# Peptides against a protein of PDB entry 6B4J, part 166

Target 1, 315 residues: chain A of PDB entry 6B4J
Amino acid sequence: DITMQWYQQLQDASMQCVLTFEGLTNSKDSQAKKIKMDLQKAATIPVSQISTIAGSKLKEIFDKIHSLLSGKPVQSGGRSVSVTLNPQGLDFVQYKLAEKFVKQGEEEVASHHEAAFPIAVVASGIWELHPRVGDLILAHLHKKCPYSVPFYPTFKEGMALEDYQRMLGYQVKDSKVEQQDNFLKRMSGMIRLYAAIIQLRWPYGNRQEIHPHGLNHGWRWLAQILNMEPLSDVTATLLFDFLEVCGNALMKQYQVQFWKMLILIKEDYFPRIEAITSSGQMGSFIRLKQFLEKCLQHKDIPVPKGFLTSSFWRS

## One batch from the design tools (peptide; made by RFdiffusion4, then SolubleMPNN)

Design b1_p23_1_s3 (from b1_p23_1, 12 letters changed)
Fold by OpenDDE base, seed 2:
Structure b1_p23_1_s3 (fold): chain B 315 residues (1-315), chain A 23 residues (1-23)
Amino acid sequence: as target 1 above (315 residues)
Amino acid sequence: SEREEIDKQLEKQAKELFEKLLS
């Protein structure tokens, strides 16, 4: 189907990117190794510095990333670094940058949900200016979190159980599968980041242009999820995460249609989730239930905690 | 572009799915 075609094309593009900079990554030359490390740091450190402290700092980070991607020299680790230092430098940096954004979802956002917004607004802004980075973000996201597509990987004949678990998004180390709580935490972080990206625009860009991957993709995601059988614990968790982060934006965008969908979720889909929810998994279920009931009762979706305000950008 | 076509098809799919769900 078209969803899987989209998924595969993004994965193929990501793989081709890796092949493109293989010379840089596999080089035994000392200078090439140095360049690789410098480029990797230049690509990833600014992303790790993203915080909710000040809008001005966020702008500095954005400008640094954009400068790097534009072929301009940037200061990193006390050295001047440029993607022009190697013919494969730009591809490498784009890949590592995209990977780092997703890792921040997986790690930082997973632990601190509010971090989704400053990370997402930078990612969105960079995506607008550098579409390839956006595609690579999706590729990394889809690979780590197939539920972001969404699709459920299937076990194929002859597949090792561990490989299947990895396809589902679990980390498997030393033949030990990740605990369910840690798995869901990571998935939540990535979904929250995605939900933030699709609604946010970099305020210093050309906001008259269409969002490169906007709320229409959120609407699509919901449509796909609701057309799929729920997964135990996973669906309740991620549906809540998604709606908590971008539900307000979807409400504003789709209005009556959004509410029809929300009613559908509560009346038709939620019972299906309940039917597959065990007593030990009631936490995520109850959280989703309470959220839906509150939203329907108040006829409003709250602005998510951590949403960037005008005051943030003035700081 | 191929990507634009995919996006167009994804949007079409979404519309169809919602029509189905909300019917």
Scores: peptide ipSAE 0.428, ipTM 0.900, DockQ to the pose 0.791
Fold by OpenDDE base, seed 5:
Structure b1_p23_1_s3 (fold): chain B 315 residues (1-315), chain A 23 residues (1-23)
Amino acid sequence: as target 1 above (315 residues)
Amino acid sequence: SEREEIDKQLEKQAKELFEKLLS
């Protein structure tokens, strides 16, 4: 189907990117190794510095990332670094940058949900100027969180259990699979980041341009999720995460259609979720239920905590 | 582009899915 075609295309592009900079990554030359490390740091450190503290700081980070991607030298670790230091430098940086954005989803956002917004707005702005970075963000996101596509990986005959678990998004280390709570936490972080990206625009860019991956993709995501059989614990968790982060934006954009969808979820989809929810998994289900009931009762979805305000950008 | 075509098809699919769901 078209969804899987899209998924595969992005994965192929990501793989091709890796192949492109293989010379840089596999080089035994000391200078090449140094360049690689410098580029990696230059690509990733600014992302790790993203915080909820001040809009001015975000602008500085954004400008630094953009400068790097534009072939300009940037200061990193006390050294001047440029993607022009190696012919494969740009591809490498784009890949590592995209990877880092997704990693911030699975780590920082997972632990601090409000962090989704400053990370997302930078990611969105960079995506607008550097579409390839956006595609790579999706590729990394989809690989780590297939539910962001969405699709549910299936076990194939002859497949190792660990490989299947990894396909589902679990971390498997030393033959030990990640605990379900940690798994869901990471998935939640990535979904929340995605939900934030699709609704945010970098305020200092050309706002007349269409969002490169906007709310229409959020609407698509919901449509796909609702057309799929629910997955135990996962569907309830991620649907809540998604709606909590971008539900307000979707409400404003789609209005009556949005509310019809919420009613559909409550009346038709909830019973299906409930049917596959064990007693030990009722927490995620109840959380989603309460959220939707509250929203329907009040005819409003609250602006998510951490949403960037005008005051933030004046800081 | 191929990507643009995919995006277009995804949007079409979304529309069809919602029409189906909301019917």
Scores: peptide ipSAE 0.430, ipTM 0.901, DockQ to the pose 0.752
Fold by OpenDDE base, seed 3:
Structure b1_p23_1_s3 (fold): chain B 315 residues (1-315), chain A 23 residues (1-23)
Amino acid sequence: as target 1 above (315 residues)
Amino acid sequence: SEREEIDKQLEKQAKELFEKLLS
């Protein structure tokens, strides 16, 4: 189907990117290794510095990333670093930058949900100026979190159980599968980041341009999720995460259609989730239930905690 | 572009899915 085609296309592009810069990554030359490390740091450190503290700092980080991607020299680790130092430098930096954004979803957002917004607005802004980075963000996101596509990976004949678990997004180390709570936490972070990206625009860019991956993809995601059988614990968790982060934006964008969808979720889809929810998984179920009931009762989706306001950008 | 075409198809899919769900 078109969803799987999209998924595969992005994965192929990502793999091709890796092959393109393999000369840099596999080089035994000491200078090449140094360049690789410098470029990797230059690409990833600014992303790790993203915080909710001040808009001015966020702008500085954005400008640094953009400068790097634009072939300009940037200061990193006390050295001047440029993607022009190696023919594969740009491809490598784009890949590592995209990977780092997704990793911040997986780690930072997973632990601090409000971090989704500053990370997402930078990612969105960079995506707008550097579409290839955006494609690579999706590729990394989809690979780590197939539910962001969404699709449910299927077990294929002859597949090792561990490989299947990894396809589902679980980390498997030393034949031990990740605990469900940790798995869901990471998936939540990535979904929340994605939900933030699709609604945020970098305020210092050309706002007249269409969002490179906007709320229409959020609408699509919901449509696809609702057309799929719910997965135990996963669906309730991620649906809540998604709606909590971008529900307000979707409400504003789609208005009556959004509320029809929300009613459909509550009345038709939620019972299906309930039917597959065990007593040990009631936490996610209850959170989603309470969220849906509150939103329908108040006829409002609250602005998510951590949403960036004008005051943030003046700081 | 191929990407734009995919996006169009995905949007179409979304519409169809919602129509199916609301139907």
Scores: peptide ipSAE 0.436, ipTM 0.902, DockQ to the pose 0.819; fails the geometry check
Fold by OpenDDE base, seed 1:
Structure b1_p23_1_s3 (fold): chain B 315 residues (1-315), chain A 23 residues (1-23)
Amino acid sequence: as target 1 above (315 residues)
Amino acid sequence: SEREEIDKQLEKQAKELFEKLLS
């Protein structure tokens, strides 16, 4: 399966990256520890500062991240920080930056869906200039949210239940698995972030170039999801999240084919989702149903809330 | 590149899947 080959390739690249900077992360040297901490902060703090307040502030954050990745010194915590401070500095920063983008999906976007867009446009822009960061974003995303690939991890004989739960994307702390609502919330955030990334381009880059991971991947994701058996609660939730965020963009790109896909979901896939939906899980199903019915009735997919407008970039 | 080849194969897969779904 080409999908699984792609998944494994990205995971392998991520693992190789970790091995490359292991010397920095495992160092007992006080100076190395300080450098590691400074680099980690320099990579992650700007991402946490991303907001919907002003386009100019977003540009400043982008420029800071790009400068750091370009080997230029940046100010962080009152100190001048550069990836050149350690031979493994660049690899470490790329990995931590990518991880932080995914964490923002998992945490910030999960709680505030509109936050997906400013985070995604920065991620997309950085990905365009630094392809390795993009690959690492995918690797982190895929590992935390297998449904973003998509695939469903399988339980293997002899596997601990907790390990299987983690493979499915659940957090397990003190032998307690997270509640289903919290799990779905995190998965939703990551899917929404992904759906935003694949449709957004940094406005100050070379827009003539092909998007490094564009809407064609969204189309592929839908095709793969619809070819899979639905999972209880998960499929309805994430399909809604995905379509709410990038459905408008997909509609514009694929036109008639997009509408054929929506009809297929309503007529063929809905009954399959319903068949596995318990009474306690009807909320996600109903939400998806209402969304699709509204879209088909109006023959339009609304622009998602939080979508960045021209006025945002002039602020 | 290897990445480009994978992307090409993924696109091919997508087309085939949709053709199957819409048949």
Scores: peptide ipSAE 0.424, ipTM 0.900, DockQ to the pose 0.809

Design b1_p23_1_s4 (from b1_p23_1, 12 letters changed)
Fold by OpenDDE base, seed 3:
Structure b1_p23_1_s4 (fold): chain B 315 residues (1-315), chain A 23 residues (1-23)
Amino acid sequence: as target 1 above (315 residues)
Amino acid sequence: SQREQIDKQLEQQGKELFEQLLK
């Protein structure tokens, strides 16, 4: 189907990117290794510095990332670093930058949900100026969180159980699978980041242009999720995460259609989720239930906590 | 571009899915 074709295309693009800069990554030359490390740091450190503290700092980070991607020298680790230091430098930086954005979803957003917004607005802005970074963000996101596509990976004959678990998004180390709570936490972070990216635009860019991966993809994601059989614990968790982050934006965009969708979730899809929810998994289900009931009762989706306001950008 | 075509198809898929769900 088209969803799987899209998934595969992005994975292929990501793989091709890796192959393109393989010379840089596999080089035994000391200078090449140094360049690689410098480029990796230059790409990833600014992303790790993203915070909710001040809009001005966020702008500085954005400008630094954009400068790096534009072939300009940037200061990193006390050194001047440029993608022009190696013919494969740009591809490598784009890949590592995209990887780092997704990693921030997986780690930082997972632990601090409000962090989704400053990370996402930078990612969105960079995506707008550097579409390849956006494609690579999706590729990394989809690989780590197939539910962001969404699809449920299937066990294939001859596949090792641990490989299947990894395909599902679990981390498997020393034949030990990640605990479910940690798994869901990471998936939540990535979904929240994605939900933030699709609704945010960098305020200092050309806002007249169409979002490179906007709310229409959020609408599609919901439609696809609702067309799938619910997965125990996962569906309730991620559906809540998604709606909490981008529900307000979707409400504003789709109006009556959005509310019809919420009613559909509450009346038709919830029973299906409930039917597969064990007593030990009721937490996620109850959280989603309460959220939907509150939203339907008040006829409003709250602006998510951490949403960036005009005051943030003036700081 | 191929990407744009896929995005359009995905959007259309989403619309169709919702239409089906709301029937």
Scores: peptide ipSAE 0.388, ipTM 0.891, DockQ to the pose 0.879; fails the geometry check
Fold by OpenDDE base, seed 1:
Structure b1_p23_1_s4 (fold): chain B 315 residues (1-315), chain A 23 residues (1-23)
Amino acid sequence: as target 1 above (315 residues)
Amino acid sequence: SQREQIDKQLEQQGKELFEQLLK
């Protein structure tokens, strides 16, 4: 189907990117290794510095990332670094930057949900100016979290169990699969980041332009999820995460259609989730239930905690 | 672009799926 075609296209683009800068990554030359390390740090450190402290600091980080991607020299680790230092530098930086954004979803947002918004607004702004970075963000996101596509990877005959678990998004180390709670936390972080990206625009860009990957993709995601059989624990968890982060924005955008969808979830889809929910997984189910009931009762979706306000940008 | 075409098709698919679900 078109969803899988889209997934495969993005993965192919990502793979092609890796092949393009393979010379840089596999080089044994000391200078090339130094350049690689400098470029990697220049691409990833600014993303790690993203915080909820001040809008002015966020702007500085954005400008630094944009400058780097634009071929301008930037200061990193006390050195002047530019993608022009190597013919494969730009491709490498774009890939590593995109990877880092997704990693922040996987790690930082997973632990601190409010961190989704400052990370997402930078990612969205960079995506607007550098579409290839956006495609690579999706590629990394989709690979780590198939549920962001969404699709459920299938076990194939002859496949090792560990490989299947990795395809599902689990980390497997020393033949030990990641605990379900840790897995869900990482998936939650990535979904929350995605939900934030699709609704946020960098305030200092040309906001008259169409969002490169906007709320219409959120609407599509929900439609696809609801057309799939629920997966134990995963569906309830990620559906809640998604709606908590972008439900308010979707409500404003789609209005009556949004509420029809929410009713459909409560009346038709929720019983299907319940049917596959074990006693040990009731936490995620109950959380989703309470959220839906509250929203339907109040006829409102709350603005998510951590949403960036005008006061943030004046700081 | 091919990407834009895919995005449009995905959006259309989403709309159609919702229409089917809401019947």
Scores: peptide ipSAE 0.384, ipTM 0.891, DockQ to the pose 0.850
Fold by OpenDDE base, seed 2:
Structure b1_p23_1_s4 (fold): chain B 315 residues (1-315), chain A 23 residues (1-23)
Amino acid sequence: as target 1 above (315 residues)
Amino acid sequence: SQREQIDKQLEQQGKELFEQLLK
């Protein structure tokens, strides 16, 4: 299966990256520890500063991240920081940066859906210039949200239940599994971020180049989801999240094919979701239903809330 | 690159899956 091969290759690359900078992370040397902390802050703080306030601020953040990845010194915490301070610095920063992008999906986007777009456009732009960061974003995303592949992990003989739950994306702390609502919220955030990344291009980059991970991957994702059995609550939730964020872009890109797909979802796939939906899970189901019905009735997918406009970039 | 090849294969897979679904 090419999908599983892709998944595994990304995970392997991520693991190899971790091994590469192990010397930096495991060093007991005071200077190395300081460098590690500085690099970690330099990689993650700019991402946390991403907001919907102004395009100019977003550009500054992008430039700072790009400068850091390019081996240039950047100011962080009142100090000059560079990946050249340690031979493993670049690998470490790329990994932590990618991890932070996914974490913003998991946390910030989960709580504030509109935050997906400014985060995604920066991530997309950085990915275009630094493909390794993009691969690591996918690796982190896939690990935390297997539904982004999409892949449904299977319980293997001898596996602990907790480990299986973790593979499914649940957080398990002190032998307590995460509540379903919190789980879905986190998954939603990550899917929304992904759906935003695949459609957005950094406006100050070379737009003549092909998107490094564009809408064709969104089309593939939908095809794979529709070819899989629906999961209770999960499928309805994430399918809605995905379509709400990138449905408009897919409609514009694929036109008639998109509408055929949407009809297929409504007529063939939606009843399958309904069949596995319990009375307690009707919220996500109803939301998806209403969305599909509205879109088909109006023959339009609305532009998602928070979509970055020209006015944003002029601010 | 190997990555580019995988991406092309994934894209092809998506197209094929949709063709199958829409039959």
Scores: peptide ipSAE 0.369, ipTM 0.885, DockQ to the pose 0.838
Fold by OpenDDE base, seed 4:
Structure b1_p23_1_s4 (fold): chain B 315 residues (1-315), chain A 23 residues (1-23)
Amino acid sequence: as target 1 above (315 residues)
Amino acid sequence: SQREQIDKQLEQQGKELFEQLLK
């Protein structure tokens, strides 16, 4: 399966990256530890500063991240930091940066859906200039949210239940599995971030180039999801999240084919979702249903709330 | 590159899957 091959290759690349900078991360040397922490902060703090406040601020953040990845010194925590401070610095920063983008999906976007767009546009722009960061974003995303691939992790013989739960994307701490609502919230955030990334281009880049991971991947994702048996609560939730964020873009790109897909979901896929939806899980199903019904009725997919406009970039 | 080939294959997979779904 090409999907699983893709997944595995990304995971392998991510693991190889970790091994590459292991010397930096495992060093007991005080200077190395300092460098590590400085690089980690330099990579992650700018991402945490991403907001919907002003386009100019977003540009500053982007420029800082790009500068760091380009080997230029950047100011972080009142200190000059560069990936050149350690031979493994670039690999480490790329990994941590990618990890942070995904983390913003599972945390910030999960709590504030509108945050997906400013985070995504920066991620997309950085990905365009630094493809390795993009691969690592996918690797982190896929690991935390296998539904973003999509695939359903399988229980293997001899596997601990907790490990299986983690593979499914659940957090397990002190032998306690994460509550379903929190799990879905995090998954939603990551899917929303992904849906935003695939449709957004950094406006100050070379937009004539092909998106490094564009809407075609969104189309593939939908096709794959619809070709899979639905999972209780998960499918309805994430399908809604995805369509709410990138449905408008997909509509514009695929036009008649998109509408055929929506009809297919309503007429053929909904009954399958309903069949596995318990009375206590009807909320996500109803939400998806209402969304699709409204879209079909109005023959339009609304632009998602928080979508970045020209006015944002002028601020 | 191998990566580019995979991306192309994934895109093709998506197209094929949709064609199958829409039949």
Scores: peptide ipSAE 0.380, ipTM 0.888, DockQ to the pose 0.854

